Peptides against a protein of PDB entry 8HF1. Designs and how they scored, part 80

Target 1, 320 residues: chain A of PDB entry 8HF1
Amino acid sequence: NVMLYATKPTEVMVSFPHQEQVLTVTRLISAEIEKFYVSLDLMNIGVQPIRRSKSLQCLRDPSKKSFVKQLFNDFLYQMKEYGIYAASIAIISLIVEFDIKRRQAETLSVKLMHRTALTLCEKIRHLLVQKLQDMTYDDDDDNVNTEEVIMNFSTPKVQRFLMSLKVSFADKDPKDICCLVFVERRYTCKCIYGLLLNYIQSTPELRNVLTPQFMVGRNNISPDFESVLERKWQKSAIQQFRDGNANLMICSSVLEEGIDVQACNHVFILDPVKTFNMYVQSKGRARTTEAKFVLFTADKEREKTIQQIYQYRKAHNDIA

## One batch from the design tools (peptide; aimed at target 1 S154 R160)

Design b2_p29_1_s1 (made by RFdiffusion4, then SolubleMPNN; from b2_p29_1, 13 letters changed)
Fold by OpenDDE base, seed 1:
Structure b2_p29_1_s1 (fold): chain B 320 residues (1-320), chain A 29 residues (1-29)
Amino acid sequence: as target 1 above (320 residues)
Amino acid sequence: DEFIQELLEREKEVEEELSGYTINPLRDP
């Protein structure tokens, strides 16, 4: 029971300036998604056959429109919380998902709906990549993955996170590193993973030091082919992390599933700690006093974050 | 509270370590 070990890691809070994004490209993308929602609501996709699978597959909107909106709303969240560089990676996950759903479509109307969503994602990708290229003198797509571009097109939170990684791990032995990064959302794992791959590759001090992996919680919602591949991938990622072939693991909600990962010397909480369970479980992965448990907070939420951590720590000590 | 003081001290230490890095705002020029 991870809750019963009085884990005493060094708790660290890292503040970042709260900023509203004032980019024309983000406003344009948001407006294009809103226009698409209006168009989507007008689409006649007919009544979809409810497959009574015995698993409590949440009766998702039989129109499948709600799921399309959920993915774009998740993308808008990624763009807002992590920046346009992260959004350029996040949009690829939507492209993949909508292409799968387009191929799996049982009707022409549903196929067309997913095709329209896919076309919008390609437009969004182009707008994002074009904006990233504005900082590059060369038209080569590979030049958008520099440390400078990543930093300049990431939110202050992500910038502080990347700086914290660089300061914490520059020129260290990769065998001495066991790092967890916790994020709130499943799609954030893939997005931050892609961002970290590019950042590490562009940062000489980290290139041979950090080897990232990601792990997403089990989607109990879809027993589909993706769930089998994801389960295989999760097992492989966990095994690589156990074998030391990966030393940084990005996780969303995985601790609720009882996935046994080794004790870590660094635990980063990139998103706000919303629950006591998340606090205890994530902190419980940092088992030594030398281990760091790092929280990121916006300056405007700093006092609230301090009080929240204090309350969670007190509640944890009352149970231990 | 001793914990809050320690947390604030560590925050300051990290800010000093990160002081060499400029945070760029996400704004159009």
Scores: peptide ipSAE 0.502, ipTM 0.913, DockQ to the pose 0.671
OpenDDE base, seeds 2, 3, 4, 5: peptide ipSAE 0.486, 0.461, 0.462, 0.494; ipTM 0.900, 0.879, 0.868, 0.909

Design b2_p29_1_s2 (made by RFdiffusion4, then SolubleMPNN; from b2_p29_1, 10 letters changed)
Fold by OpenDDE base, seed 3:
Structure b2_p29_1_s2 (fold): chain B 320 residues (1-320), chain A 29 residues (1-29)
Amino acid sequence: as target 1 above (320 residues)
Amino acid sequence: DEFIEELKKKEEEVEKELSSYTINPLKDP
C-alpha cells in the first residue's frame, strides 16, 4: 500500500521565459529535414512483407518510412525543447539507429533509404558542432563541452533545470542525494543523460557529487539483439541506483508499475505533467520528509500549470 | 488560496536562490 505514508513532498514550481530562440542553424536543419521528407515520400521501397511475428503483441510495425520520420520528428522536438547542445547529442543516437537499420536492411531500396537518412544526420551533426564551436573563442580547444557552451546552447527550461541541480546539490554528500528526473520521451533520457555527464564534468561543485544514470521503459524492448543490450544496461543502471553508485536517475514516463525505485528526496519533472496518473506516480516517489517535487513551467503557461496542479492535488486528497 | 500562496512563496524562494547564479545570457553574437 504505497498510499499510507502521507509525507507530502514540498511542491516547487520553477518558471522559465518562453523564448523562441530562432537560431539560423535550427531553421536550416528543419528545412533540410522537410526536404528529406519530400524525397522520402517519393522513394519506392517496394511492398515490404509484413513479418507476422507470431508473438501476440502485434504492435503495428510502423512502415519503415514512418519510423524514419518518427526519429527525425523526435529529434526536432528535442532540438526545440532542450536546445542545440542537447540536439548535438540526440543526433548521434539517430546515426547509431539508422546504421543498425541500414545493416539489417533486407532490400537494396531500404538500405539506400537508411543511407540517405544517415547522410542527413551527418550533415546535421556537422552544422550543430560548427555552431557550438563558433562560441569557443579559443580556436585551438575543440572542447565544446564547457559549462558555458552547455548553458548558452540550452533552452531556458534546461538552463533552469541545470541551475536547480547546482543550487540543490553543490558540495553535498553524494550519499544524501537520491534524485529522479522524469522526461516524456525515451530518446530524451539518453540525450539529457549525455548533457548531464558533460555538465557535471565541467562543473567542479558537482563532479564528485552527482553520478547520473538513465532508464528506458521496458515496453519497447522487442526480443531483438538491441533489446538484450538495452536490458543489460537497464538492469545495470537500476542496480547502480539501488546500490547508491548512481544518485540521479533519468526516467521516461514509461516507468512500469513495479520498478522498485528507492524513496527519493528530489523528483524533477522536466517535461509538462500531462496526466493525473503521472502526477501521482512521480510525486509518490518523493517519500522522504524533506523531499522536493520540482516542476518546470513556461511563464506563459504558469497560471494554467498552477490550476492543473491544484486540481491534481485536490483529486489526490479526495482519493487518499 | 493557501496552496497557491504556498506555491508562489516557494517559487519566490527558488527564484531568489537561482538569481544568485548569474546566467550569462546567451550572447548571441
Scores: peptide ipSAE 0.267, ipTM 0.786, DockQ to the pose 0.564
OpenDDE base, seeds 1, 2, 4, 5: peptide ipSAE 0.231, 0.215, 0.190, 0.220; ipTM 0.767, 0.755, 0.606, 0.763

Design b2_p29_1_s3 (made by RFdiffusion4, then SolubleMPNN; from b2_p29_1, 15 letters changed)
Fold by OpenDDE base, seed 5:
Structure b2_p29_1_s3 (fold): chain B 320 residues (1-320), chain A 29 residues (1-29)
Amino acid sequence: as target 1 above (320 residues)
Amino acid sequence: DKFIEELKEREKEEEEKLSQFKINPLKDP
């Protein structure tokens, strides 16, 4: 029970400017997704055969359209919250998912729906990559994965996060690092993982210092629907982190699900702390000597965040 | 409250450390 640990990490808050993305590419992508939703709503996919799949998800969306919209809405959220560089990675996950769904389609109409979604994802990927390339002066280096490109096309939150990693870990011994990064959404784990891989590779001071992994919480709705691949990945990722082969773990609500992760010296909360439980559980992982618990807040939410952390700390001390 | 003061102080210290980096705003040129 993580609540029983009186953890006294150093709580650090990092503020970032609230910037609305005024990128033409993001507006174009949003408009293309909206047009696609109109087209999707007009698609007659017919009555889907009742698969005997005990999947509660198949029961919730007989049209399978809501799942398609959910993935694009999650993508739009990631693009807004993390920036267009993160979006260029996030879109690949949609491409993979829609290709799987296209191949698994039971009807030609459903196959066409997922194919249309896939085609839109490829268009979005092209638009994102093109925009990332517009900043590369050298026509010869198609490498959109430079530190500069990553930083310039990340939100202020992600910029501050990456800079905080560089300040915290530059030229340190990898064995002295045990870092957790908490994000709200499952899909963000993989997106931020891909971003960190590229950032670390492009940052000499971090290249041999940080080895990231990611872990997605178990799908609480049914462990049976976790792909064998996802379960193997999670088990491997946790083991690598326990063995010290990875020293930075990106997590969502994983700690709520009782995944035993080691005590860490750094805990970063990339997304807002929305619950007392999240505060206690995430902070409860910062248990080593001189452990840091780092929170990111928009300037506009700074005072509210301060008060919320104060209240959570007080409540935690009252129960500890 | 001492905690809030210390939190604001550490925020300033971290911002000073981060100020060494050029931060470009996410905008069209």
Scores: peptide ipSAE 0.558, ipTM 0.925, DockQ to the pose 0.707
OpenDDE base, seeds 1, 2, 3, 4: peptide ipSAE 0.542, 0.545, 0.554, 0.551; ipTM 0.924, 0.913, 0.926, 0.918

Design b2_p29_1_s4 (made by RFdiffusion4, then SolubleMPNN; from b2_p29_1, 14 letters changed)
Fold by OpenDDE base, seed 5:
Structure b2_p29_1_s4 (fold): chain B 320 residues (1-320), chain A 29 residues (1-29)
Amino acid sequence: as target 1 above (320 residues)
Amino acid sequence: DEFIKELEKLEKEEEEKLSKFKIYPLRDP
C-alpha cells in the first residue's frame, strides 16, 4: 500500500503564465467539430444489434454516437490543454480508432458514421500540419518536429514542462534517471509520449539521456475491450521501465490500479492534482534519496494550488 | 507556514533556472 510510505521528496511547484490560445486554426477546428456534431445528431444509425459484450459502455449508446463525441471532446481538451503540436499527434490516435471502428462496423450506417468522422480527422490533421509548417521553410513533415516548432505550438504548461526536463536531465547519465510523468487523461499519455519523442530527438542534451515510454491504465470498465495490442504494449512498456531500457514513464492513474512501478527520483505531475489519493500515490513513487515531486500550476491558480498541496500534505502527515 | 515558505523558495529557485528559456505565446502572429 503506497499510503504507508512516509516519503519525503522535495516538493517543487512550477508556475506557468495563463495564456488564452488565440489561434485561428483552433477556432476553425472547434467549429468543424461542432458542425460535425450537428450532422452526427441528424444521422439515422438505426438500432444496432446489441453484441452481448458485457461492457456497460455498449449499453449506454446503442447508436455509438456518444463514443465518437467522447473522442472528439478528448481531442479538443488536448488541443486546449497542451497546444496544437500535441493536437497534431492526438488526431492520429483518433484516425486509427475511427479506421478500426469503420472496419468493424456491422451496419452500413455505422460504417458511414465512422467514415465521416475519419474524414473530419484527416481535415483536422491537414489544418494542424499546415499551421505547424507556417513556421518552416520546407514542406517536409520532419521539419515540423524541431524544438522551435514544438515550443511555439505548445501551451505554456507544456513549454515549462519541457524546459524543466531539459534543466533536470541535460547531459546526465541515463542510469541515474527514473522519472514518472503523471497526466489525468488516458489519451494524454500517448500524445505527450509522441511529443517527448520528437522533443528529445530535437534536443541534443536529451537525445541520449531520456528514453520515454507510456503506460495507459487498464480500462477496469471494459477489460474485454483492451486490444491484445494495448495489453502487450503495457506489459512491454512496464518491463522496459523495470529493466532500465526506459527511464521516463508517462502514465495516467496507473497507481490507483495497483501497477507496481519502481521507486523513482523524479515525479512530474503535468495536470492538476484533483484527489488526495493521486497526491499520496504519485508522491509515494518519489522514494529515492533527493527525489523530486514537481507540480505545474497556472499563475492564476497558484494560491489555490498552494493551499491544496498544504491540505494534502497535512492530511498525509495525519495518516502516516 | 514553514512548508509554504519552503515551497515558495523552491518555486523561485526553479523559476530562476527556467528564466533562461523564453516562453512563446500560443497565438497567431
Scores: peptide ipSAE 0.513, ipTM 0.924, DockQ to the pose 0.719
OpenDDE base, seeds 1, 2, 3, 4: peptide ipSAE 0.486, 0.447, 0.484, 0.425; ipTM 0.911, 0.897, 0.912, 0.878

Design b2_p29_2 (made by RFdiffusion4)
Pose (drawn by RFdiffusion4):
Structure b2_p29_2 (pose): chain A 320 residues (1-320), chain P 29 residues (1-29)
Amino acid sequence: as target 1 above (320 residues)
Amino acid sequence: EIPEFEFPEEEEEKFEEALEKREKLLEEE
């Protein structure tokens, strides 16, 4: 009876070769951000509330410097984990966030700090577009060139995930498919969402089948990439997925708990599984029959992750 | 045993070519 309304989806793996080498432009951008941090640390903005540790044992920087550093560190993480083009999208989210803070800002000193951060972010945007541009010697067709650069300017993890996404839904009806993708970090959702938008508008077979939509938790990141203060579109993303308008969901442990959704065909956990409860809930989200469940882990982490999953399965069996 | 997802041979060869191009970019730099 439970299997009538419940389903044990087939759980499969997608291993990918994990490499440690990085590109030179990554070193250049790291040096540029380090120079910016060193300069900003001494910004000496108008006196701010003292921020100490959780236990007050060690000091902390003012909340605004902490916020700027956090955003830049998030951008660096997105670049380190998902390739150059992931950073190319994520830098736009940083530009939008710094423009919003400029608007919300309430002092000349803080405003100046945010404007200079915006300037550096735009310089980084131009740097990223520059390396992306210095590969068009391969060919002139920007669509297949976009597909090729995405396959080449991405980590094996990103290549492998997008490869599995293409192969799984090559020419199926958009109506027939209902899938979710889970990622860990907040701005990673928007970054990878924009990457999928580019890829959907980069391949002929997937062009009219997949509809990517992303949503995150609180401290709601901006939904657009336009910096126009107001937008005309009003319909929400969850309501879209419930209404079938959107079929590809990019969320980060937000939809895993509570949020009712129709039974989904596929679930892709882009970032490695960490918590037993979240594993159980994410697998349960693939509530439809013949549901397919996908995981991505590094080759080096294969034994550890498989052993962890066995621990989970045995724990399920034990509890039952 | 945990099963693996299967890929067509043509798409797998394209993935291997993309890895080789990535390695060439690392070597050049």

Design b2_p29_2_s1 (made by RFdiffusion4, then SolubleMPNN; from b2_p29_2, 10 letters changed)
Fold by OpenDDE base, seed 1:
Structure b2_p29_2_s1 (fold): chain B 320 residues (1-320), chain A 29 residues (1-29)
Amino acid sequence: as target 1 above (320 residues)
Amino acid sequence: EIPEEEFPEEDLKKFEEAEKRRQELLEKE
């Protein structure tokens, strides 16, 4: 019971400026997605055959349109919350998913829907990569993965996160690091993982120090949706983290009590703590004597965040 | 109270530079 362990990690806050200004490319991409939603709503894909073996989500969306919108909404969230660099990685996951769905399409209309979504994703990818390349004098795709490009095209939150990692882990022994990074959304795990791989590779003092992995929490709504590949990957990722072959794990949910993740010395909460349970469970992973629990907040939300954490801390102490 | 993370001056400077560059990118559009 994670609630019973009065783990007293050092709680630390990292404030970041709120980004009000939005790049023209971000506005353009958002507008293209909204236009696509209008087109998608007008698209007649017919009644989809409900196969008994189709997971609960396929039962909830007979049109399969809600899933398409969900992926684009998650992408829009990632682009807004993490920046266009992270979005350039996130869009690849949509491309892969829509290509799979296109191949699995039972009807020509559904195939066309996923093909149209895929075409939009390729356009978005091109727009993002082009904007990242505008900072590089060389048209070489490898040049977009520099520390400079990552930092310039990341949100202030991500910039602060990357610097907090650097400050926390520069030139440390990788065996002494056990870090969790909590994010709100499932798809953010892979996006931030890709960003971290590139950042670590571009940052000499973190190179060979941090070995990131990601874990997508079990989809509590339908374990049947986890591909055998995703389950194998998740098991492998957890095992690598347990074996010390990975020392930073990105998670979208607090690992259910059955995923025994070792006592971590660092826990980063990259996204806002929305629930008391998330606070207690994430904080309860910072179990070492010198464990650090790092919260990220926008400057404008700092006071509200502090008050919320104080309430959670009080409530936790009243139960413990 | 929750302490704020103290960054080295070098890292603060990198933040300021990155913010400046981002602002310049936003202004060039």
Scores: peptide ipSAE 0.359, ipTM 0.883, DockQ to the pose 0.715
OpenDDE base, seeds 2, 3, 4, 5: peptide ipSAE 0.336, 0.337, 0.358, 0.350; ipTM 0.842, 0.859, 0.888, 0.876

Design b2_p29_2_s2 (made by RFdiffusion4, then SolubleMPNN; from b2_p29_2, 10 letters changed)
Fold by OpenDDE base, seed 1:
Structure b2_p29_2_s2 (fold): chain B 320 residues (1-320), chain A 29 residues (1-29)
Amino acid sequence: as target 1 above (320 residues)
Amino acid sequence: EIPEEQFPPEEQEKYEEALKRRQELLEKE
């Protein structure tokens, strides 16, 4: 019964140009990661002891190399999809993760592997920060977090997203905003969160309007992988969003039906909607009378995106 | 059809300028 009276959110599309051109620093970083993969494949880390308490991922990768590659592949994706500014934030998460894994290493060979990965991450961080600083006449690290630097070093998608946020929320009452931002990947949530914090701080009309938070969906593969810290943080983030202390939530998955997120008035789909379930669940969070469901698409993929959403809309109407 | 969001002309211009600046950065390398 409640589903029948849900005002269908206004679906809108925001297009952005596809840029095939890539910064030299991005090519260099990609090449360094590929060289590292060759080196990583040659590393003999031995057979890792399978402890019974080690989560399913540790069982799947006895070499622990796949996890290292996954983090760098996620970084490469973020650098490509969001730009080098976002990548400069994303690399910090890799540094933290590899430092933890280095400390937790049970063998010298595994410790060395994570140390080598960490050294590469520090090199990448330096290359990214240096390129961001090349636009700032002042060597002060604080100067890389300007609106200009964020915009210039963000992809057209991110630039369009930031503009859409500014237009949607400039000088609004923060209590009237309940915004979800959906991204494809788990690690993107924290990256876009960091970018948004800096952008909001640099944008006077948003500074006291938007309070972002991020949430990493439960790792459906194993709840045992969520650190106690991540679970506490996730619970706190959700609570802040429920209490209105945060009014923008970045999510990589639709919150399982058990995470009651309030009815949102804005839902931004920053990345392509790859599944019908993602479409239904994300759209189903835009439940206010004036709710807006915003789809970001590259111009090149516009027609394909429209067709895909039309198919999802049809399928949803056939089930409802 | 899914309507395209219309932005204020001033914000659209700023976006086009930001795209241009990004393109210029890509070309200077």
Scores: peptide ipSAE 0.663, ipTM 0.966, DockQ to the pose 0.718
OpenDDE base, seeds 2, 3, 4, 5: peptide ipSAE 0.656, 0.655, 0.663, 0.651; ipTM 0.964, 0.964, 0.966, 0.964; seed 5 fails the geometry check

Design b2_p29_2_s3 (made by RFdiffusion4, then SolubleMPNN; from b2_p29_2, 11 letters changed)
Fold by OpenDDE base, seed 1:
Structure b2_p29_2_s3 (fold): chain B 320 residues (1-320), chain A 29 residues (1-29)
Amino acid sequence: as target 1 above (320 residues)
Amino acid sequence: EIPELEFPEEDEKKYKEAEKKRQELLKKE
């Protein structure tokens, strides 16, 4: 029972300045996506064939448009919350997904819809990469993965997160590290994973210290929608983390269902803790004696965040 | 109270420099 062990990890906060200003490229991309939504709503893709599996019916967007919008909305969220560097990684996942959906399209209209989405993603990718390259004097694509580019084109939250990892883990023995990073959204896991790989590679004091993995929580909606590839990846990632071949795991949900993750010494909550359950479950993974539970908050929301954590702490102590 | 994570002076300096550069990039647009 995760509730019973009053794990007393040290709660630590990392404040970051609120980002009100957005890059012109971010505004442009957002406007292009909104224009695409208008176009998408006007697309007649016809009646989608209802595949006979009753259990799967409730999960299928009959228009297939909501799924397209969901991916772009998740991308917009990532671009806003993590910055254009993270967005440049996130867009690749959309490209892959829309290309798969384009190939799997049962009708020409659906194929065209996914092709249009893909073309937009390619345009967005170009805009993002171009903006990342504006700081690199050299046109080499490899130069966009420098610490400087990552830091300059990340949100203050991500900047402070990366710095907190460096401060926490620089020159440590990788065997002594068991770190969880919690993010709100499923697609953020892969985005932050890619960002961390590049950051770690650009940060000498972390290169041989941190080995990240990501785990997308089981889609609680239906294990049948998890690709065989995703399930294999999850099993492999969990096993690597259990074996100590990976020492940092990025998760979008507390592994509620049966993923026994080892007792961690660090738990980072990159996104706001929205529920008491998330607080208890994530904190309950920080089980070592010296475990740290690190929270990220915007300066403007610091007091609200603190009060919320105190309420959760009180409620947790009243139940434990 | 929830303590803030302490950053070494060098790391905090590097962060401030990166944030300054980020703000300068935002102003040039």
Scores: peptide ipSAE 0.455, ipTM 0.915, DockQ to the pose 0.770
OpenDDE base, seeds 2, 3, 4, 5: peptide ipSAE 0.446, 0.448, 0.443, 0.446; ipTM 0.910, 0.912, 0.910, 0.912; seed 5 fails the geometry check

Design b2_p29_2_s4 (made by RFdiffusion4, then SolubleMPNN; from b2_p29_2 with F5L E6S E11D E13K F15Y E20K E23Q)
Fold by OpenDDE base, seed 1:
Structure b2_p29_2_s4 (fold): chain B 320 residues (1-320), chain A 29 residues (1-29)
Amino acid sequence: as target 1 above (320 residues)
Amino acid sequence: EIPELSFPEEDEKKYEEALKKRQKLLEEE
């Protein structure tokens, strides 16, 4: 019962500017995905055999096209919300998923669909990596994973998030850090994890201070679609966080129903708090006396965010 | 009121520089 532990963490806001302008590469990638959707809609995949797999997802997408569109829509969201550096990591997750689906394809038409999606992902990856390399004037250091590249190609939200981590944890004892980072979407966990690994390696003050892990929420719709690998990863990540071998955990909002995670001293809400349940559950993890609950907001949404948090505070106090 | 996270002056300057660099990249395209 997360509600019973009335440790009132200090709620803190971090504001970032809204940028309306987008990179040409972002527009090009979006246009290529839209062209691919037109091509995907024209693909005759035929009637797929409904395997009796207990998963509601197999019932929802007999053509397997909606799943492909969902992954690309999630990628477009990552690129928009976190920037092209994060997108260069996010696209790898799509490549892995489409390669698995291509290998598992029961028909030649489905195999071809996933191959076409994979080819587009490789093109997107090359466009992103090329744009990241354009900043490295030195031909010799193909390393796009510098602090400068990460910062320049991240959204103001991600820039402020990284700076907030540096300010919060620079030169601290790793044992004194128990940090949760909440994100809205499942795929954001992996993307932000990869970004943080590279940022921590590029930031001397954090290299031996922060050890990140990520955890994807249980897919309530079908625990059977959680690969054995994902379940093993979740168990290992949770155990490392319990043992203190990891001190920062990136979580999707779906972590609601049963991860016994230790009391944390920092909770970062990277994405907007969309539900009262997310607010109560995430805040209820900040259980130390000096615990901070850090909210990120665009400047234009600051007032709306504050009002929403006051409503959630009131609702929480009326139930407690 | 919800307080803003305080950043050291050096870190705030680095953030402003990163914002300016990003803005320049967006304007050059």
Scores: peptide ipSAE 0.586, ipTM 0.952, DockQ to the pose 0.812
OpenDDE base, seeds 2, 3, 4, 5: peptide ipSAE 0.562, 0.569, 0.570, 0.558; ipTM 0.947, 0.949, 0.949, 0.947

Design b2_p29_3 (made by RFdiffusion4)
Pose (drawn by RFdiffusion4):
Structure b2_p29_3 (pose): chain A 320 residues (1-320), chain P 29 residues (1-29)
Amino acid sequence: as target 1 above (320 residues)
Amino acid sequence: SEDEEILEQRREAFEQMEEEPVFEEIPEP
């Protein structure tokens, strides 16, 4: 009876070769951000509330410097984890966030700090577009070139995920497919959403089948990439997925709990599984019959992750 | 040159991944 309305989806793996080498432009951007941090640390904005540790044992920077560093560190993480082009999208989200803070800002000193952060972010955007541009010697067809650069300017993890996404839904009806993708970090959702938008508008077979939509939790990141203060589109993303308007969801541990959704065909956990409860809930989200469940881990983490999953399965058996 | 070598390695790794099965089942414990 439970299997009537419940389903045990087939759980599969997608291993990918993990490498440690990084590109030189990454070193250059790291040096540029370090120079910016050193300069900003001494910004000496108007006196701010003292921010100490949770236990007050050690001091902390003012909340605003902490916010700027947090955003920059998130951008660096997105670049380290998902390739250059992931940073190319994520830098636009940083530009929008710094513009919004400029608007919300209430002092000349803080405003100046945010404007200079915007300037550096735009320089970084131009740097990313520059290395993305210095590969068009391969060919001139920007669509297939977009596909090729995405396959080449990405970590093996990103290549492998997008490969599995292409193969799983090559030419199926958009109506027939209902899939979710889970990622860990907040701006990673928007970043990878924009990457999928580019890839959907980069391949002929996937062009009219997949509809990517992303949503995150609180501290709602901006939904657009336009910096126009107001937008005309009003319909929400969850309601779209419930209504079938969107079929590819990009969320981060938000939809896993509570949020009712129709039974989904596929679930892709882009970032490694960490918590037993979240594993159970994410697997349960693939509530349809013949549901497919996908995981991505590094080759080096294969034994550890498999052993952890066995621990989980055995724990499910033990509890039952 | 170092970047080109890394890109070539990524291209080779991508081609090898095309030859491998996309999905692998996890055996029962």

